# Peptides against a protein of PDB entry 3JWR, part 25

Target 1, 323 residues: chain A of PDB entry 3JWR
Amino acid sequence: TRELQSLAAAVVPSAQTLKITDFSFSDFELSDLETALCTIRMFTDLNLVQNFQMKHEVLCRWILSVKKNYRKNVAYHNWRHAFNTAQCMFAALKAGKIQNKLTDLEILALLIAALSHDLDHRGVNNSYIQRSEHPLAQLYCHSIMEHHHFDQCLMILNSPGNQILSGLSIEEYKTTLKIIKQAILATDLALYIKRRGEFFELIRKNQFNLEDPHQKELFLAMLMTACDLSAITKPWPIQQRIAELVATEFFDQGDRERKELNIEPTDLMNREKKNKIPSMQVGFIDAICLQLYEALTHVSEDCFPLLDGCRKNRQKWQALAEQ
Target 2, 298 residues: chain A of PDB entry 3JWR as posed
Amino acid sequence: TRELQSLAAAVVPSAQTLKITDFSFSDFELSDLETALCTIRMFTDLNLVQNFQMKHEVLCRWILSVKKNYRKNVAYHNWRHAFNTAQCMFAALKAGKIQNKLTDLEILALLIAALSHDLDHRGVNNSYIQRSEHPLAQLYCHSIMEHHHFDQCLMILNSPGNQILSGLSIEEYKTTLKIIKQAILATDLALYIKRRGEFFELIRKNQFNLEDPHQKELFLAMLMTACDLSAITKPWPIQQRIAELVATEFWEQGDQVGFIDFVCTQLYEALTHVSEDCFPLLDGCRKNRQKWQALAEQ

## One batch from the design tools (peptide)

Design b1_p12_2_s3 (made by RFdiffusion4, then SolubleMPNN; from b1_p12_2, 4 letters changed)
Fold by OpenDDE base, seed 1:
Structure b1_p12_2_s3 (fold): chain B 323 residues (1-323), chain A 12 residues (1-12)
Amino acid sequence: as target 1 above (323 residues)
Amino acid sequence: SDEYEELERALL
C-alpha cells in the first residue's frame, strides 16, 4: 500500500527527537505516520529488530496492521491508547531502567502486548459484553475482551507479511506467545485487583525476586497495568484531555445501556453525573493507581516520575472535587 | 466504599 511504502521509506528519527523516552510524552500533536515511526524506534532501540532479525518491511506492515485493527469510532480505546501504552512501556524500560531486569523475549512480548492489548476494542467493558449476550460472551467466561484482543493479536502475527516473530526459534516463539497472552490478559483490571496484593506484599516484605519465575510473571502483569493506566501520570493538561476521552467513551456506553439494555448506568458512565468526574478520579487514583506506582518505584526508583505524576494529578482532581 | 464498587463495575 502507499501507506506502507511511505512508512518503510521514511527516515526514523531518534528516540531523543521523538521524546519517546519521556514519561511526560504526549501523542496529541503526532500524525498517524509519526506514531508508526515512534513504534519502529521503540523496536529498534530495544534491540528487538537486531536480536530477532526483523525485516524492516515486515515490521512496518505489522505496525500498520495493528493500527488498522483499532476502531476509529471509539473515543479512548483506539490506536492512540495502545500507542501511548507502548510508549510508557518503552519509557519504563529505558528511562525507568527496567530493560536491565528483563530478557529480550520478555521485552519483545511486552512491547507487542502493549501495542496489541486492546485490538478491536468496541468502546464497551466486559460487563456490557456479558449483559448484551454478545457472541464473545459465549466464547469466554472471564476477561472476554482481553481474550479477544489476544486472538486479534495472534491473527495479525500469523498474517502473511506481518510475521515479525519469524526469526525466533520454536521455543522462543512459544515463550513469546505465552508472555504476550499473559500480558494482554493482565490488562483486565479484575485480574489486577486479584493479583496486586501478592505483588505489594512481596515488595512490603522485601521478598520480591525477579529471578523467581512466578514473581517475574507477576511483575510483567503489574508493569502492563502500570503502562495501561499511565494516562493518570501525565502532566495535568494531558491528563485532563485523556480523562475527557475516557468520559466520552463511558458516557457512550451508558447511553447504550439505557437504550439497548434498559439499564440505568453507573455514575461513571452516566452523562448526567459529569460533575462527579473529579471525585471519581480521586477514588480511582486511591483505589487502583497510587499503590501500583509506589510498588513499581520500589522495583526501580527511576520509575518515580510515574508516581510523582499520579500524586500531582490526585491533587489537581481533589482541588476540582472541592469546588 | 460504594465509590470503589462503582469504579470496579466500570473498570471490570
Scores: peptide ipSAE 0.046, ipTM 0.794, DockQ to the pose 0.145
Fold by OpenDDE base, seed 5:
Formats: C-alpha cells, structure tokens, sequence
Structure b1_p12_2_s3 (fold): chain B 323 residues (1-323), chain A 12 residues (1-12)
C-alpha cells in the first residue's frame, strides 16, 4: 500500500526528537504516520529489531496492521490508546530503568502486548458484552474482550508479511506468545483487582523478587496495568482531555444500555451524571491507581514521575469535586 | 464504598 511504502521509506527520528522516553508524552499532535515512526523507534531502541532480526518492511507492515485493526469510531479504546500504552511501557523501560530487570523476550512480549492489548475493541466493557449476549460471550466466560484481543494479536502475527517473530527460535516464539497472552489478559481490570494484593504485600514486606518466576509474571501483569492506566499520570491538560474521551465512550455505552438492554446505567456511564466525573476520578485514583504507582516506584524509583503525576491529578480532580 | 463498587462494575 501507499501507506506502507511511505512508512518503510521514512527516516525514523530519534527517541529524543519524538519525546517517547518522556512520561509526560502526548500523542495529540502526532499524525498516524508519526505514531508508526514512534513505534518503530521503540522496537529499535529496545534492541528488538537487531536481537530478533526483524525485517524493516515486515515491522512496518505489522505496525500498520495493528493500527488498522483498531476501530476509528471508538472514542477511547482505539489505536491512540494502544500507542500511548506502548509509549508508557517504553518510557518505563528506558527512563524508569525497568529494561535492565527484564529479559529481551519479556520486553518484546510487553511491547507487542501493549500495542495489541485492545485490538478490535468495541467501545463497551466485558459486562456489556456479557449482558448483550454477544457471540464472544459464548466463547469466553471471563476476560471476554481480552481473549478476543489476544486472538486478534495472534492472527496479525501469523498473517502473511506481518511475521515480526520469524527470527525467533521455536522456544523463544512459544515463550514470547505465552507472555503476550498473559500480558493482554492481565489488562482485565478484574484480574488486576484480584492479583494486586499479592504484589503490594510482597513490596510492603520487602520480599519482592524478580528472580522468582511467579513474581516475575505478577510484575509483568502489574506493569501492563500501570501502562494501560497511565493516562491518569499525564500532565493535567492531557489527563483532562483523555478523561473526556473515556467519559464519551462510557456515556455511549450507557446510552446503549438504556436503548438496547432497557437498563439504567451506572453513574460512571450515565450521561446525566456528568457532574460526578470529578469525584469518580478521585475515587478511581484512590481505589485503583495510587497504590499501583507507589508499588511500581518501590520497584524502580525512576518511575516516580508516574506516581507524582497521579497525585497531582488527584488534587486537580478533588478541587473540581469541591466546586 | 458504594462508589468503588459502582466504578468497578463500570470498569469490569
């Protein structure tokens, strides 16, 4: 395609030029081409292209295929969300110095997973999929969408001309796919809620050990969630804009719940309860986000900007909730 | 809190 030709021929700017190492990064000003260039840079600077012998054209095609398999009519869970998740992963690995704590296969898997974790998202949550009796709800009982996202990821990775993993040994390939699957499934917030207590307790007791395979898996799951939720850590203008996108998608679901399911939506998805957004954001930060970024900062102090951003945004939301 | 349960139901 013309898009592929343009991407493959383009000079890829440095990570510094693209600012993709910054925790304060925003994609709002970037074209689709620039987001793809950023993605190439992430793979390159993490040594993934070299270590796994990725062909440039194949990587370009894969990136474009991933981007194409996100819906453009979904307000939040689109390519830009996946791209921002991957950028946060890159920043956490580089600026947050987590790269040195992980294997190359784990890094490869996390980056692929971050980009792929919401493939073909419909703009509705698992609860809606289940309640609407969507065909996917017949295939999976839990983490319905996350299983679908992984299936889409696997489909793309095996598509002609998209096989970025072709340079891996059979064992490396199997390991990578396992980690990708686990990482994508870990983005189900329900699983995060179930598992986070173990992680926090290990940190609290100073018993956290990345050399333990189970704790490694747990950490990768927590890191995925930290990147997936990283919008809450962004500078206030960026955070506020992303919160509007999330609210739009949630309200669209709530409207569909009324129309299609004849149910009253929860306050979070109720357009008529828009005035509760600030207080709900404070609740979300306190219940879900703060402890995660605190724990991540204990693993690597260089991740502090994520925690600091979260704290600052809590203050901003609290101030709005008091008005 | 009731708010957390509501939030959880919306996010899950």
Amino acid sequence: as target 1 above (323 residues)
Amino acid sequence: SDEYEELERALL
Scores: peptide ipSAE 0.046, ipTM 0.788, DockQ to the pose 0.144
Fold by OpenDDE base, seed 2:
Structure b1_p12_2_s3 (fold): chain B 323 residues (1-323), chain A 12 residues (1-12)
Amino acid sequence: as target 1 above (323 residues)
Amino acid sequence: SDEYEELERALL
């Protein structure tokens, strides 16, 4: 395609020029091509292209295939969300110095997973999929969408000309796919809520050890969630705009719940409750986000900008909730 | 809190 030709021929700017090591990064001003260039830079600067002998054209095609398999009519869970998740992962690995704590296969898997974790997202949560009796709900009992996202990820990875993992040994390939699957499934917030207590307790007791395979897996899951939710850490103008996208998608679901399922939506998905957004954001930060970024910062102090951003946005939302 | 449970149900 012309898009592939343009991407493959383009000079890829440095990570410094692209600011992709910054936790404060915004994609708002970037074209789709520039987001793809940023993604190439992430793979390159993490040594993934070199270490796993990725062909540039294959990587370009894969990135474009991933981007194409996000829906344009979904307000939040689109390519830009996946791209921002991957950028946060890159920043956490580089600026947050988590790269030194992980294997190359884990890094490869996490970056692929971050880009792929919401593939073909339909703008509705697992609860809606289940309640609507969607065909996907017949295939999977739990983490319905995350299983679908992984299936889409696997489909793309196995598609002709998209095989970015072809340079891996059989064992490396198996390991990578296992980690990708675990990482994508970990983006189910239900699983996060279930598992986070173990992580926080290990941190609190100073017993956290990445040399333990179970704790490593747990950390990768927590890191995926931290990147997936990283919009909450962004500078206030960025946070506010992303919150509007999330609200739009949730309200669209709520409207569908009323129309298609004849149910009253929860306040979070109720367009008539728009005035509760600030207080709900405070609740979300307190219930889900703060402790995660505190724990992550304890693992690597260089991740503090994520925690600081989250705290600052809590203050902003609280101020709006008091008005 | 009840608010947390509502949020959890919406996010899950």
Scores: peptide ipSAE 0.045, ipTM 0.787, DockQ to the pose 0.143
Fold by OpenDDE base, seed 3:
Structure b1_p12_2_s3 (fold): chain B 323 residues (1-323), chain A 12 residues (1-12)
Amino acid sequence: as target 1 above (323 residues)
Amino acid sequence: SDEYEELERALL
């Protein structure tokens, strides 16, 4: 395609030029081509292209295939969300110095997972899928959408001309797919809520050890969630704009819940309760986000900008909730 | 609070 030719022939700017190492990064000013260039730079600077002998054209095709399999009519859970998740992962690995704590296969898996974790997202949560008796709800009992996202990820990875993992041994391939699956499934907030207590307790007791395979798996799950939720850490103007996209998607679901399921939506998904967004954001930060970024900062102090951003945005949302 | 439970249900 013309898009592939343009991407494959383009000079890829440095990570410094693209600012993709910054936790404060914004994609709002970037074209789709520039987001793809950023993605190539992430793979290159993490040594994944070299270490796993990726062909440049295959990587370009894979990136464009991943981007193509996000829906354009979904307000938040689209390519830009996946791209921002991957950028936060890259920043956490580089600026947050987590790269040195992980294997090359773990890094490869996390980056693929971050880009792929919401593939073919439909703009509705697992609860809606279950309540609407969607065919996907018959295939999976739990983490319905996350299983679907992984299936889409696997389909793309196995598609002709998209096989970025062809340089791996059979054992490396199996290991990578296992980690990708675990990482995508970890983006189900239900699983996060279930598992986070173990992680926080290990940190609190100073017993956290990445040399333990179980604790490593737990950490990768927490890191995925931290990147997935990283919009809450962004500079206030960026945070507000992303919150509007999230609200738009949630309101679209609420409208469908009324129309298709004949139910009154929750406040978060109720367009008529837009005035509650500030208080709901404070609740979200307190319930889900703060302890995660605190714990991540204890694993690597260089991740502090995520925690600081989350704290600052809490103050901003609280001030709006009091008005 | 009820708002907290609603938020959790929406995120899940």
Scores: peptide ipSAE 0.046, ipTM 0.789, DockQ to the pose 0.137

Design b1_p12_2_s4 (made by RFdiffusion4, then SolubleMPNN; from b1_p12_2, 5 letters changed)
Fold by OpenDDE base, seed 5:
Structure b1_p12_2_s4 (fold): chain B 323 residues (1-323), chain A 12 residues (1-12)
Amino acid sequence: as target 1 above (323 residues)
Amino acid sequence: SDEYEELEKMLS
């Protein structure tokens, strides 16, 4: 395609130029091509292209395929969300110095997973999928969409001309796919809530050890969530704008719940309750986000900007909630 | 847990 030709021929700017090592990064001003260039840079600077012998054209095609398989009519869970998740992962690995704590295969898997974790998202949550009796709800009982996202990821990875993992040994390939699957499934927030207590306890007791395979898996899951939710850590203008996108998608679901399911939506998804957004954001930060970024910062102090951003945004939302 | 059940329903 012309898009592929353009991407493959383009000079890839440095990570510094693209600012993709910054926790304060915003994609708002970037074209689709630039997001793809950023993605190439992430793979390159994490040594994934070299270590796993990725062909440039294949990587370009894969990136474009991933992007194509996000829906354009979904307000938040689109390519830009996936891209921002991956960028946060990159920043956490580089600036947050988590790269030195992980294997190359783990890094490869996390980056692929971050980009792929919401593939073909429909703009509705698992609860809606279940209640609407969507065909996917017949295939999976829990983490319905995350299973679908992984299926889409696997489909793309195995598509002709998209096989970025062709340079891996059989064992490396199997390991990578396992980690990708685990990472994508870990983005189910319900699963995060169930598992996070173990992680926080290990940190609190100073018993956390990445050399333990189970704790490694747990950490990768927590890191995925931290990147997936990283919008909450962004500078206030960015956070506020992303919160509007999230609200739009949630309200769209609420509208569909009224129309299609004949139910009253929860406050979070109720357009008529938009005045509660600030207080709900404070609640979300307190219930979900703060402890995660605190724990992550204990693993690597260089991740502090994520925690600091979260705290600052809590203050901003609280101030709005008091009006 | 019961304290997060409603949140899970909303966010998952």
Scores: peptide ipSAE 0.032, ipTM 0.740, DockQ to the pose 0.193
Fold by OpenDDE base, seed 4:
Structure b1_p12_2_s4 (fold): chain B 323 residues (1-323), chain A 12 residues (1-12)
Amino acid sequence: as target 1 above (323 residues)
Amino acid sequence: SDEYEELEKMLS
């Protein structure tokens, strides 16, 4: 395609030029082509292209395929969300110095997972999928959408001309896919809630050890969640805009819940309750986000900007809630 | 709180 030709022939700017090592990064001003260029730079600067012998054209095609398999009519869970998740992962790995704590296969898996973790998202949560008796709910009992996202990821990875993992041994390939699957599944916030206590306790007791395979897996899951939720850490103007996208998608679900399921939506999904957004954001930060970024910062102090951003946004939301 | 329960329900 002309798009592939353009991408493959383009000069890829440095990470510094693209500012993709910044935790404060915003994609709002970027074209789709520029987001793809950023993605190439992430793979290159993490040494994934070299270490796993990726062909440039194959990587370009894969990126475009991933982007293509996000829906454009979904307000928040689209390519830009996946891209921002991956960028946060990149920043955490580089600026946050987590790269030094992980294997190349883990890094490869995390980056692929971040980009792929919401593939073909429909703009509704697992609860809606379950309650609507969607065909996907017949295939999976839990983490329905995350399983679907992984299936989409696997489909793309195995598609002709998209096989960015072709340079891996059979064992490396299996390991990578396992980590990708675990990472994508970890983005189910229900699983995060279930598992986070173990992680926080390990940190609290100063018993956290990345050399332990179980703890490594746990950390990768927490890191994925931290990147997935990273919008909450962004500078306030960016945070507000993203929160509006989230609210739009949630309200769209709520409208569908009224129309299709004949139920009154929860306050978070209820368009009529938009005045509660600030207080709900404070609640979300307190219940879900703060402890995670605190724990992540304990693992790597260079991730502090995520925690700091989260704290600052809590203050901003609290101020709005008091109006 | 009811707010946390609602949030957890949304996230499940």
Scores: peptide ipSAE 0.033, ipTM 0.754, DockQ to the pose 0.141
Fold by OpenDDE base, seed 1:
Structure b1_p12_2_s4 (fold): chain B 323 residues (1-323), chain A 12 residues (1-12)
Amino acid sequence: as target 1 above (323 residues)
Amino acid sequence: SDEYEELEKMLS
């Protein structure tokens, strides 16, 4: 395609030029082509292209395929969300120095998972999918959308000309797919809530050990969530704009819940309760976000900007909630 | 806590 030709022929700017190592990164001013170039740079600077012998054209095609399989009519859970999740992963690996704690296969899997974790998202949560009796709800009992996202990821990885994992051995391939699946499934906040206590307790007791395979898996799950939620850590103007996108998508779901399911939406999904957004954001930060970024900072102190950003945004949301 | 369970139901 013309898009593939343009991407494959383009000079890829440095990570410094693209600012993709910054935790404060914003994609708002980037074109779709520039987001793809950033993605290439992430793979290159993480040594994934070299270590796994990725062909440039195949990587370009894969990136474009992933981007294409996000819906344009979804306000928040679109390509830009996936891209920002991957950028946060890249920043955490590089600037946060988590790269030094992980294997190349784990890094490969995490980056693929971050880009793929919301593939074909429909702008509705698992609860809506269940209540609407969608066909996907018949395939999976738990983490319905996350299973679907992984299925889409696997489909793309196996599509002709998109096989970025073709340079891996059979064992490396199996390991990578396992980690990708676990990482995508870990983005279900229900699973995060179930598992985070073990992670926080290990940190609290100073018993956390990445050499333990179970603890490694747990850490990768927590890291995925930290990147998925990283909008909450962004500079305030960016945070506000992303919060508006999230609210738009949630209100769209609430409108559908009224119309299609004949139910009153929760406050989070209720367009009429827009005034509660600041207080809900404070609650979300306190209940879900703060402890995660605190724990992540304990694993790697260089991840502190995520925690600091989260704390600053809590203050901003609290100030709005008091008005 | 009841707070995170409520948020979980809203977010998942």
Scores: peptide ipSAE 0.035, ipTM 0.756, DockQ to the pose 0.159
Fold by OpenDDE base, seed 2:
Structure b1_p12_2_s4 (fold): chain B 323 residues (1-323), chain A 12 residues (1-12)
Amino acid sequence: as target 1 above (323 residues)
Amino acid sequence: SDEYEELEKMLS
């Protein structure tokens, strides 16, 4: 395709030029091509291209395939969300120095997972999928969409000309796929809520040890969530804009819940309750985000900008809630 | 806790 030709032939700017190492990164000004270039740079600077002998054209095709398999008519859970999740992962690995704590296979898996974790997202949550009796709800009982996302990820990875993992040994390939699956499934916030207590307790007791395979898996799950939710850490203008996208998608779901399911949506998804957004954001930060970024910062102090951003945005939302 | 269950319902 012309798009592939353009991407494959383009000079990839440095991470410094692209600012993809910055936790404050914004994609708002970037074209789709530029987001793809950023993604190439992430793979390159993490040594994934070299270490796993990725063909440049194959990587380019894979990136474009991933992008293509996000829906354009979904307000938030689209390619830009996946891209920003991956960028946060890259920043956490590089600037946050998490790279030094992980294997190359784990890094490879996390980056692929971050880009893929919401593939073919339909702009509705698992609850809606279940309640609407969607065919996917017949395949999976829990984490319905996350299983679907992984299935889409696997489909793309196995598609002709998209096999970025072809340079791996059989064992490396199996390991990578296992980690990808676990990482994508971990983006189900229900699983985060279920598992985070163990992580926080390990941190609190100073017993956290990445040499323990179980704790490593737990950490990767927490890191995925931290990147997935990283919009909450962004500078206020960016945070505010992303919050509007989230609200738009949630309100669209709420409208569908009324129309298609004949139910009153929760406040979070109720367009008529938009005045509650600031207070709900404060609640979300307190209930979900703060402790996660505190714990992550405890693992690596260089991740502090995420925590600091989250705290600053809490203050901004609180100020709006008090008006 | 009941609070976590409610939150799970909202976020899942």
Scores: peptide ipSAE 0.031, ipTM 0.734, DockQ to the pose 0.185

